Peptides against a protein of PDB entry 4GXB. Designs and how they scored, part 77

Target 1, 277 residues: chain A of PDB entry 4GXB
Amino acid sequence: VPTEEVSLEVLLSNGQKVLVNVLTSDQTEDVLEAVAAKLDLPDDLIGYFSLFLVREKEDGAFSFVRKLQEFELPYVSVTSLRSQEYKIVLRKSYWDSAYDDDVMENRVGLNLLYAQTVSDIERGWILVTKEQHRQLKSLQEKVSKKEFLRLAQTLRHYGYLRFDACVADFPEKDCPVVVSAGNSELSLQLRLPGQQLREGSFRVTRMRCWRVTSSVPLPSGSTSSPGRGRGEVRLELAFEYLMSKDRLQWVTITSPQAIMMSICLQSMVDELMVKKS

## One batch from the design tools (peptide; made by RFdiffusion4, then SolubleMPNN)

Design b2_p16_4_s4 (from b2_p16_4, 8 letters changed)
Fold by OpenDDE base, seed 5:
Structure b2_p16_4_s4 (fold): chain B 277 residues (1-277), chain A 16 residues (1-16)
Amino acid sequence: as target 1 above (277 residues)
Amino acid sequence: VEYEGPSYDENAAKLL
């Protein structure tokens, strides 16, 4: 691609648009720096954020596709898809809420975390009780961003990334589940017919390995699951989990976001390794 | 029918 100056739109978690002038040849870090500069985010806080490729759904929600890698050219990565539904989103890229303290010391960092957290609550990524919701709304009305975040940090699935509804083979075959990644785990939530909500917690420290596979389903004759068009690539994330002492079991999640899930797993592992060093 | 997934319930049963 010839090097040209272009205007690139980067979205915040709340859908706020940040327009940056970059080169088509600018790599992910270059674009991230441009976004930071536009927001007046200090250089020392840039590393707490990443750029993500997302698909904007009809309701304006974001389906995370993947994190943009260092070698990528964000302009090319998003435009090559030739669909306006694909966007680049800025989001925090760490998992431990302790790092919020570093980011919150800066006004811009605070605003970014606040906007992200509000969005995550509104989208149901962070789980809240009625009373907690009332408290959060009160703090939001007062624009008490620090207090809002402190309360939010105590909430269920704070800092998690929630994926679109998908299918897993655990606890039973073809179980509809909602997967969330955070706090060094994959959380699988499901409600089977006539049953209460159940959650499976799969800690990354108990995963021996994981893999992403892609396959083209053979046209099996009869079961036209209505929504899968002919020839759609099926992505699966499989991980081998230590269920008990000396008992490993494979768990497979079938999801278009399998790649993003694997990125989250690796990112959580990497962060844990940094903390142990 | 798009499966919306389960909502948070404090009485959720743990699979693990």
Scores: peptide ipSAE 0.011, ipTM 0.480, DockQ to the pose 0.022
Fold by OpenDDE base, seed 2:
Structure b2_p16_4_s4 (fold): chain B 277 residues (1-277), chain A 16 residues (1-16)
Amino acid sequence: as target 1 above (277 residues)
Amino acid sequence: VEYEGPSYDENAAKLL
């Protein structure tokens, strides 16, 4: 692609648009720096955020596709898909809420975390009770961003990334599940017919290994998922989990977001390694 | 945007 100056749209988690002038040849970090500059985010906080490729759903929700890698050209990565559904999103890229303290020291950082958290709650990524909802609403009305975040940090699935509904082979084959990644785990939520909501927690520290596989469904396979066009690649994330002492079991998640899930797993592991060091 | 978050079912059972 010829090097040209272009206007690139980057979205915040809440859908707020940030327009930056960049070169088509600018790499992910260059674009991230441009976004930071546009937002007046200080340089020392840039590392707490990343750019993600997402697909915007009809309801305005984001389906995370992947994290943009350092060598990528964000303009090319998004435009090459030739669909307006694909967006670049700025989001925090750490898992431990302790790092919020660093980010919250800055006004812009605080605003970014606040906007993200509000959005995550609104989208149901963060789980709230009725009472918590009332408290959060009150704080939001008061625009008490710090207090809002402090309360939010105590909530279930704070800092998690929620994926689109998908299928897992646990606890039973072909179980519809909602997967969320955060706090060094994958959370699998499911509701079987006639049953209560159940949640399985799979800690990354108990995962021996994981892998992403892609397959092309054979035409003869009976599971016509109504919405998958003929020829869509099936992605699976499989991980080997230590269920109990000396008992390993494979769990497989079938999801178009399997790559993103694996990125989350690796990112969580990497962060844990940094903390141990 | 009015804050409408889903309610968490406190009675959710663990799978493991």
Scores: peptide ipSAE 0.017, ipTM 0.496, DockQ to the pose 0.019; fails the geometry check
Fold by OpenDDE base, seed 4:
Structure b2_p16_4_s4 (fold): chain B 277 residues (1-277), chain A 16 residues (1-16)
Amino acid sequence: as target 1 above (277 residues)
Amino acid sequence: VEYEGPSYDENAAKLL
């Protein structure tokens, strides 16, 4: 692609549009810096955020596809898909809520975290009780952003990424699940027939390894998941988990977001390594 | 680890 100046739209979690003038040849960090400058986010806070490729659903929700890598050209990455459904989103890129303290000290950082958190609650990524919802609403009406965030930080799945409904082979084969990544874990929520909502927690510290696989189902294969057309690429995330002492078990998640899940796992591991160092 | 989830509104209504 020839180097040209272009207008690039980057969305915040709440759907707010940030328009930046960049070069088609600008890499992810260059675009991120341009977005930060447009928002008046200080340079020292840029590292707390990343750009993500997402698919916007009909309801305005975002299905995360992947994190944009450092060498990527965001303009090319999004436009090459030739679909208006694909967007670039700015989101915080750390997991430990302790880092919120650094970001919240700045007005712009505070606003970004607030907007993200409101959106995550509205989308059901953060789980709330009726009472908590009432409290959050009151704080939102008062525009008490710091207090809102402090309350939100105590909520279940605060800081998690929620994925689209998919299938896992745990606890049983072809089990419909909703996967969320955060707090150094994958949370698998499921409701089996006649059962209450259950959650399986898989801590990354107990994962020996994980892998993403891509396969094309055979036309004759009975294992076609009902929702995928014949011949569509099937993505799977498999991880080997320490279920008990000296007992490793593979868990496999079948999802078009398997790549994004693996990115989350790696990111959580990387953050844990930084904390240990 | 598997556990029964507490009563949460997984699709909380818009706060405003």
Scores: peptide ipSAE 0.011, ipTM 0.470, DockQ to the pose 0.023
Fold by OpenDDE base, seed 3:
Structure b2_p16_4_s4 (fold): chain B 277 residues (1-277), chain A 16 residues (1-16)
Amino acid sequence: as target 1 above (277 residues)
Amino acid sequence: VEYEGPSYDENAAKLL
């Protein structure tokens, strides 16, 4: 792509549009800096955020595709997909809520965290009781952003990334699950027929390894599940988990977001390593 | 919503 000045749209979690003038040749960090400058986010807080490639669903929900890598050209990465449903989103890129304290000290950082958290609650990524929801709404009405975040930090799946419904081979084969990544775990939520909602917690510290695989399904005469065209790439995330003492078991998640899941796993591990150092 | 289900992190042994 020729180097040209372009207007690039970057979305916040709440769908707010940030338009930045960048070069088509600008790398991810350059674009991130441009977004930060547009928002008046200080340089020392830029590292707490990242740019993500997402697919915007019809309902306005974001399906996270991947984190944009440092060497990528965000303009090219998004436009090459030739679909308006793909967007670039700014989101916080750390897992430990303790880092919120650093970000919240700045007005812009606070606003970003607040907007993200509101959106995550509205989308059901953060799990709330009726009473908690009432309290959050009251704080939102008062525009008490710090108090809102402090309450939100105590909520189930605060800071998690929720994925689209997918399939896992655990606890049973072909189980429909909702996967969420956060707090150094993958949470697998499922409801088996006639059963209550169950959650399996897979801590990254108990994952021996993981891998992402891609395969093209053989044209088996079996009725392709509605929505998978012939020849669609199947992505799987498999991880080997220490279920008990000296008992490793593979768990496989089949999801178009397997890459994003693996990115989350690596990111959580990296953050843990930084904290241990 | 009552969540019922196991945490699979049942022991202190960590691989990482």
Scores: peptide ipSAE 0.017, ipTM 0.552, DockQ to the pose 0.029

Design b2_p16_5_s1 (from b2_p16_5, 7 letters changed)
Fold by OpenDDE base, seed 1:
Structure b2_p16_5_s1 (fold): chain B 277 residues (1-277), chain A 16 residues (1-16)
Amino acid sequence: as target 1 above (277 residues)
Amino acid sequence: ETFDGKGSYDLNAVVL
């Protein structure tokens, strides 16, 4: 790709646009540094954030596709898709809320976490009770960002990445689920007919392995999962889970975001390994 | 309730 200076748009979680001038040959870290500089984020905090490729939905929500890798050229990665729906998003890239303390000490870091958290709550990624909602609203009205975050850190699915509705073979075959990744787990939310909203937890520490598969199903009517056209590529995340003592079971999630899910799993494992070292 | 050896629970959540 010829090296040219270009304007690249990077979005924050709330959809705020950050325009940076970069080279088409700039790698992910170069672009990230440019974004940081534009935001006046100090260099020592850059590592707490990553660039993600997302698809912007009609409602403005983001469907995360993948994390941009170090060797990638973000400008090329996003423009090669030839669709304006694809965006680059800046988001925090750690899971343990303890790292928020480091980021929150800086005004810009605090603002980024605050904006992300507000957005995650508004989009239903973070779950809140009525009372918590009232408290959060009050803090937001006061623009008490630190207190807002401290409360948010106690909330269900704080720091989780929520995926689009998909299908799993657990607890039942072809079960509609909403998967969220965070706190070293995959959370599966589901509502069976006539039942309450339920959440199941799959801890990464109980996963023996996982894999992503890509397949093109034959146009036979027998295995068409809802939402997939005939002949469309099907992505699946399968993990082998220790359900009980000496009982391993495969769980399969069928989702276009299977790759992103696997990235999250690996990222959570990596963070756990860092904490143990 | 459990998800076949893993704990599960009901959720009552709202969105801001």
Scores: peptide ipSAE 0.010, ipTM 0.555, DockQ to the pose 0.031; fails the geometry check
Fold by OpenDDE base, seed 5:
Structure b2_p16_5_s1 (fold): chain B 277 residues (1-277), chain A 16 residues (1-16)
Amino acid sequence: as target 1 above (277 residues)
Amino acid sequence: ETFDGKGSYDLNAVVL
């Protein structure tokens, strides 16, 4: 792609559009800096955020595809897909809520966290009781952003990324699950027939290894799940988990977001390593 | 309901 100045749209978590003028040759960090400048986000807070490639669903929800890497050209990455459903989203890229304190000290940072949190609650990524929801709404009406965030920080799955419904081989084979990543874990929510909602926690510190694999299903004459057309690439995230002392077991998640899940795992591990240093 | 009733052991995560 020839180097030229272009207008690039970057979305916030709440769908707010940020238009930035960048070069087609600008790398991820350059675009991120441009977005920060447009928002008046201080330079020292840029590192708390990242750009993500997402697919916008018909209902306006975002399906996270992957984090844009440093060497990528965001304009090229999004436009090469030749579909308007793909967007670039700005989101916080740390997991420990303690880092919110640094970001919240700045008005713009506070607003970004607030907008993201409101969106995550509205989308059901953060789990709230009826009473908690009432309290949050009251704080929202008062525009008390700091208090809103402080309450939100106590909520289940605060700071998590929620993935689209997918399938896992745990606890049962071909089990429909909803995966969320956060707090150094993968949370698997599932409801088996006749059972209550259950959640399994897979801590990254108990994962020996993980891998993403892609395969093309052979045309099996079996009417497998109606939703996957013949010839679609199947992505899987598999991790080897310490289930008990000296007992490792593979868990496999089949999801188009397997890559994003692996990115989350790596990111959580990286953050833990930074904290230990 | 949670089905994580396990103790924690720290392992080194490896990406394959």
Scores: peptide ipSAE 0.009, ipTM 0.523, DockQ to the pose 0.051
Fold by OpenDDE base, seed 2:
Structure b2_p16_5_s1 (fold): chain B 277 residues (1-277), chain A 16 residues (1-16)
Amino acid sequence: as target 1 above (277 residues)
Amino acid sequence: ETFDGKGSYDLNAVVL
C-alpha cells in the first residue's frame, strides 16, 4: 500500500467517533498516539489503552475480533476486510481495577473510563441489580463520574469483556454459553432447558495451557449450529483446567471469537506476572 | 449457581 495521508475513524466504546489523520503506513502505536493526541490524553496514560478490531453488529454492539498488534497497520487491517461493519475501537487494556486510579487522575482518562463503563452497563456486560441500576442512574444524572466508577468497580463483571453467544463442551456437549473474560477468569454463563442460570468460573491461574484451532467443517458433517454457512471456518479455544487435585480436564469453546478469547487469556496472565514481579 | 467453586493455583500457563 502506498504511503498516503488518510483520515482514520477510531471509535470509543460508546460509539463516539474520533477522526485522526494518519499515514497508511502508521503502525498501531502511531495510530494510538494520534488518537491520544486528538483526545488530549497524556502520553503516560497511552499504555492503559489499546486498539481493537471489532465487528459492529446491527444493534450497534461490538463483537471484538482481536487486539491490533504492534506491527500492524491499523488502516490496512481494517480496510482490507472490505466491510463497513469492521471498526477500530479504543478501549482500556488492563484488567485490575486498581489501575483505574492512575487513569482517573486525568480528566480525559476519567472520561474514557466513564464512557466505557456506561456503555458496558448499557450493553449488559456489567451485571447490575435493580437497586444498583437506580444508584448508577442517579450518579449519571449528577454527572459524578468518579463516584459512578467507584460504584461500578464493585459490580459483577466490571472490567470484563463479554463475547457473543457461543458453544462449549462443558458442562455438557454442545452447551450454549455466554463467555466473559475478566478478573483473571473466563466466566461461562449457561442455561440448560428447564434449569436455572448457571455460571462456571475458570481462573487463568488454574489453566495449565490453552490453544486456538481453526478448522473447516466437512461438507457431510451435520453442522448442529443453525446459521453456519457451508465452508465457514470453525474456531475453537481449548484450555486444560485443573478441576481438582491432580485432575486436569479439557474445556473447549467453539466461537468465532476464539482468537480474541486467547488474547484476553494471555493478557490476563501477563498482567498477573507483572503484579508478581 | 457457580460450578467451579475452587481456589486458584499458581500454575504456569502455556499457550500451545
Scores: peptide ipSAE 0.009, ipTM 0.526, DockQ to the pose 0.053
Fold by OpenDDE base, seed 3:
Parts: C-alpha cells; sequence; structure tokens
Structure b2_p16_5_s1 (fold): chain B 277 residues (1-277), chain A 16 residues (1-16)
C-alpha cells in the first residue's frame, strides 16, 4: 500500500469515535500514540491500553477478533477486510484490577476506565444483582466515577472479555456455552436442558498447553456445525487441562473468536509472569 | 452451580 496520510477512526468501548490523522504505513504503536495524544492521555499510561480489531454486530455490540500486534499497520489491517463492520477499538489491556489504581490517577485514564466499565455492564459482560445495579446507577447519576469503579471492581467478571455464544465439547459434546476470559481463567457458562445455569472455571495456571486450529468442513461431513455455510472456515481453541492430580484432559471450544481467546490466554500468562519476576 | 474449577499448579503453558 502506498504511504499516504489518512483519517483513521478508532472507537472507544462505548462507541465514541476518535479520529486521528496517520500514515497508512504507521504501525500499531504509532496509531496508539496518535489516539493517546488526541485524548490527552499521558505517555506513561499508553502501555495500559491496546488496539483491537472487532466486528460490529447489528445491535452495535463488538465481537473481538484479535489484538493488533506491534508489526501491524492498523489502517491496512482494518481496510483490507473490505467491510465496514470491522472497527478498531481502544480498550485496557491488563487483567489485574490493581493496575486500575495507576490509570485512575489521571483524569483521562479514569474516564476511559469508567466508559469501558459502564459499557461492559450495559452489555452484560459484568454480572450485577438488582441491588448492585441500583447502587451503580446512583453513582452514575452523581457522576462519581472513582466510587463507581471501586464498586464495579468487586463485581463478578469485572475486567473480563465476554465472547459470542459458541460450542464446547465439555462437559458434554456439542454443548452451547458462553466463554469469558479474565482473572487468569476461561469461564464457561452453560445451561443444559432442564438444568440451572452452570459455570466452569478453567485457570490458565492449570493449562499445560493450548492450540488454535483452522479447518474447512468437508461437504459430506456429518460434523457440519449448524448455521455454518458450506466450506466455511472452522476455528477451534483446544487446551489440555489438569482436571485433577495426574489427570490431563483436552477441552475444545469451537468459535470464530478462537484466535482472540488464545491471545487472551497468552496475555494473562504474560501478566502473571511479570508479577512473579 | 460450578464445575471443574480447580486451583493453580503453576504449569508452564505452551502455545502450539
Amino acid sequence: as target 1 above (277 residues)
Amino acid sequence: ETFDGKGSYDLNAVVL
């Protein structure tokens, strides 16, 4: 792609648009710095955020595709898909809520975390009771952003990334599940016929390994996933999990977001390694 | 209800 100056749209979690002038040849960090400058986010806080490629759904919700890597050219990465559904989103890129303290000390950082958290609650990514919701709404009405975040930090799945409904082979074959990544785990929520909502927790520290596979189902194959077009690429995330002492078992999740799930796993592991060093 | 949630064993995860 020829090097040209372009206007690039980057979205916040709440859908707010940030327009930045960049070169088509600018790498991810260059674009991130441009966004930070536009928002007046200080340089020392840039590292707490990343750019993500997402697909905007019909209802305006974001389906996360992947984190943009350092060597990528964000303009090319998003435009090469030739669909207006794909967007670039700015989001916090750490898992431990303790890092919120650093970000919240700055007005812009506070606003970004607040907007993200409000959006995550509205989307149902963060799980709240009726009473908790009432308290959050009260704080929101008062525009008490710090207090709002402090309460939100105590809520179930705070800081998690929620994926679109998909299928797993655990606890049963072809089980519909909702996967969320956060707090060094994959949470699998499911409801079997006639049963209550169940949640499985798969801690990254108990995963021996994981892999992403890409395949094209054969036309005659009985394993055609319902709703998949003929010849549609199938992505799977498989991880080998320590279920009990000396018992490893493979768990496979079939999802178009398998790549993003694997990125989350690696990111959570990396953060844990930094804390242990 | 929760299922198969376990503690940590500090396994070295490998990305394949």
Scores: peptide ipSAE 0.009, ipTM 0.529, DockQ to the pose 0.055

Design b2_p16_5_s2 (from b2_p16_5, 8 letters changed)
Fold by OpenDDE base, seed 2:
Structure b2_p16_5_s2 (fold): chain B 277 residues (1-277), chain A 16 residues (1-16)
Amino acid sequence: as target 1 above (277 residues)
Amino acid sequence: ETFEGRGSYDLNADIL
């Protein structure tokens, strides 16, 4: 792609649009810096955020595809897909809520976290009771952003990334599940026929390894993934989990977001390693 | 016993 100045749209978690003028040859960090500058986010806070490639669903929700890597050219990465449903989103890129303290010290950082958190609650990524919802709404009406975040930090799945409904082979074959990544775990929520909602927690520290694989569905295959077009690649995330002492078991998640899940796993592990050093 | 997670993924599968 020839080097040209272009206008690139980057979305916040709430769908707010940030337009930046960048070069087509600008790498991810360059674009991120441009976005930060546009938002007046200080340089020392840039590292707390990342750019993600997402697919915007019909309801306006984002299906996270992957984190943009350092070597990528965001303009090329998004435009090469030749579909307007693909967007670049700015989101915080850490898991430990303790880092919120650093970000919240700055007005812009606070606003970004607030907007993201509001969106995550509205989208059901963060789980709230009726009473908690009332409290959050009250704080939102008062525009008490810090207090809002402090309350939100105590909520279930705060800081988690929620994925689209998919399928897992746990606890049984072909179980429909909703996967969320956060707090150094994958949370699998499922409802089997005639049963109540169940949640399985898989801590990354008990994952021996994980892998993403791709396969082409066989034409005669019985496994029709709802919503997938014919010929779409099937992605799977498999991880070997320490279920109990000396008992390892493979768990496989079939999802078009398997890559993103893997990125989350690695990111969580990396953060844990940093904290241990 | 606790493990340090190791993961791998095919980046090309997403970008191709």
Scores: peptide ipSAE 0.048, ipTM 0.648, DockQ to the pose 0.514
Fold by OpenDDE base, seed 4:
Structure b2_p16_5_s2 (fold): chain B 277 residues (1-277), chain A 16 residues (1-16)
Amino acid sequence: as target 1 above (277 residues)
Amino acid sequence: ETFEGRGSYDLNADIL
């Protein structure tokens, strides 16, 4: 692609559009800086956010595809897909809510976290009781952003990324699950026949390793996962988990978002390593 | 199957 000045749309979590003028040759960090400048986000807070490639669903929700890598050209990455469903989204890129304190000290940072959190609650990524919802709505009506965030930080799955419904082989084969990533874990919500809703927690600190694989099922093959068209590429995330003392077990998630899940795992591990050092 | 990515976490006593 020739180097040209273009207008690039970057969305916030709430769907707010941020238009930036960038070069087609600008890398991810360049675009991120342009977005920060447009929002008046200070330079020292840029590192708390990242750009993500997402698919916008019919209801306006975002299905996260992947984080844009440093070497990528965001304009090319999104336009090459030749579909208006794909968007670039700005979102916070850390997991420990303690880092919110740094971001919230700035008005723009506060607004970004607030908008993201409101959206996450509305989309059901953050789980709330009726009473909590009432309290949040009251704070939202008062536009008490700091208080809103402080309450939100105490809520279940605050800071998590929620994925589209998919399939896992745990606790049994072909189990429909909803996966969420956050707080150094993968949370698998599932409902088995005749059972109540359950949540399985897989802490990254107990994952020996993980891998993402792609495969093309045979047209007549019995290995075709439900919900995937025959002959379509199937993505899987598999991780080896320490279930108990000296007992490792592989867990496999079949999802078109397997890549994004692996990115989350690596990101959570990286953050833990930073905190340990 | 085609490899797309891999990660790991050290499960030794220093990390756990």
Scores: peptide ipSAE 0.067, ipTM 0.722, DockQ to the pose 0.085
Fold by OpenDDE base, seed 5:
Structure b2_p16_5_s2 (fold): chain B 277 residues (1-277), chain A 16 residues (1-16)
Amino acid sequence: as target 1 above (277 residues)
Amino acid sequence: ETFEGRGSYDLNADIL
């Protein structure tokens, strides 16, 4: 691609648009720096955020596709898809809420975390009771961002990334589940017929390994998966989990977001390794 | 023939 100056739109979690002038040849970090500069985010806080490729749904919600890698050219990565539904989103990229303290010390960092958290609550990524919701609304009305975040940090699935509804083979075959990644785990929420909502927690520290599989079925294949068209790519995330002492079991999630799930797993592992050093 | 691609990640002993 020839090097040209272009205008690139980057969205915040709440859908706020940030327009930056970049080169088509600018890599992910270059674009991230441009976004940071546009927002007046200090250089020392840039590392707490990343750029993500997402698909915007009809309701305006974001389905995370993947994190943009260092070698990528964000302009090319998003425009090559030739669909306006694909967007680039800025989001915090760490998992431990303790790092919020560093980010919140800066006005811009605080605003970014606040906007993200409000959005996550509104979209149901963070789970809240009625009373907690009332408290959050009160703080939001007062624009008490720090107090809002402090309360939010105590909420269930704070800092998690929620995926679109998908299918897993746990606890039973072909179980509809909602997967969320955060706090060094994959959370699988499901409701079986006639049963209460259940959550399975899979800690990354008990995963021996995981894999992503991409399969392209043959057009003539009689085995059309429900809800998928003929010839559509099927993605699966499988991980081998230590269920009990000396008992390993494979769990498989079938999801178009399997790649993003694996990225989350690796990211959580990386963060844990940093903490151990 | 069906096209299939895969990637795998192993956790090290320090994590497990």
Scores: peptide ipSAE 0.053, ipTM 0.716, DockQ to the pose 0.062
Fold by OpenDDE base, seed 1:
Structure b2_p16_5_s2 (fold): chain B 277 residues (1-277), chain A 16 residues (1-16)
Amino acid sequence: as target 1 above (277 residues)
Amino acid sequence: ETFEGRGSYDLNADIL
């Protein structure tokens, strides 16, 4: 791609558009710095955020595809898909809420976290009770951003990334689940027939390994899974989990977001390693 | 056909 100056749109979690002038040859960090400059985010806070490739759904929700890598050219990465559904989103890229303290000290950082958190609550990524929702709304009306975040930090799945509904082979084959990543775990929410909502927690510290596979199903008369066209690429995330002492079991999640899930796992592991240093 | 798009990732012993 020839090097040219272009206008690139980067979205915040709430859909706010940030327009930056960049070169087509600018790498991810260059674009991130441009976004930070546009927002007046200090340089020392840039590292707490990343750029993500997402697909905007019809309802305006974001389906996270992957984190943009350092060597990537964001303009090329998004435009090469030739679909207006794909967007670049700025989001915080750490898991431990303790890092919020650093970000919240800055007005812009505070605003970014606030906007993201509001959006995550509205989208149901953060789980709230009726009473908590009332309290959050009250704080939002008062524009008490710090207090809002402090309350939000105590909520279930705060800081989690929620994925689109998918399928897992746990607890049983072809089980519909909603996967969320955060707090060094994958949370699998499921509702079996006649049962209450259940959550399976898979801590990364109990995962021996994980892998992402891509497969092309062969046309067979019996394997028409509803909703997927014949020959569509199937992505799976499989992890080997220590279920109990000396008992390892593979768990497989079938999802178009399997790559993003694996990125989350690696990111959580990396953060744990940093915290141990 | 199965392709491993990303390899297996092992957790470090100090994390496990």
Scores: peptide ipSAE 0.057, ipTM 0.722, DockQ to the pose 0.068

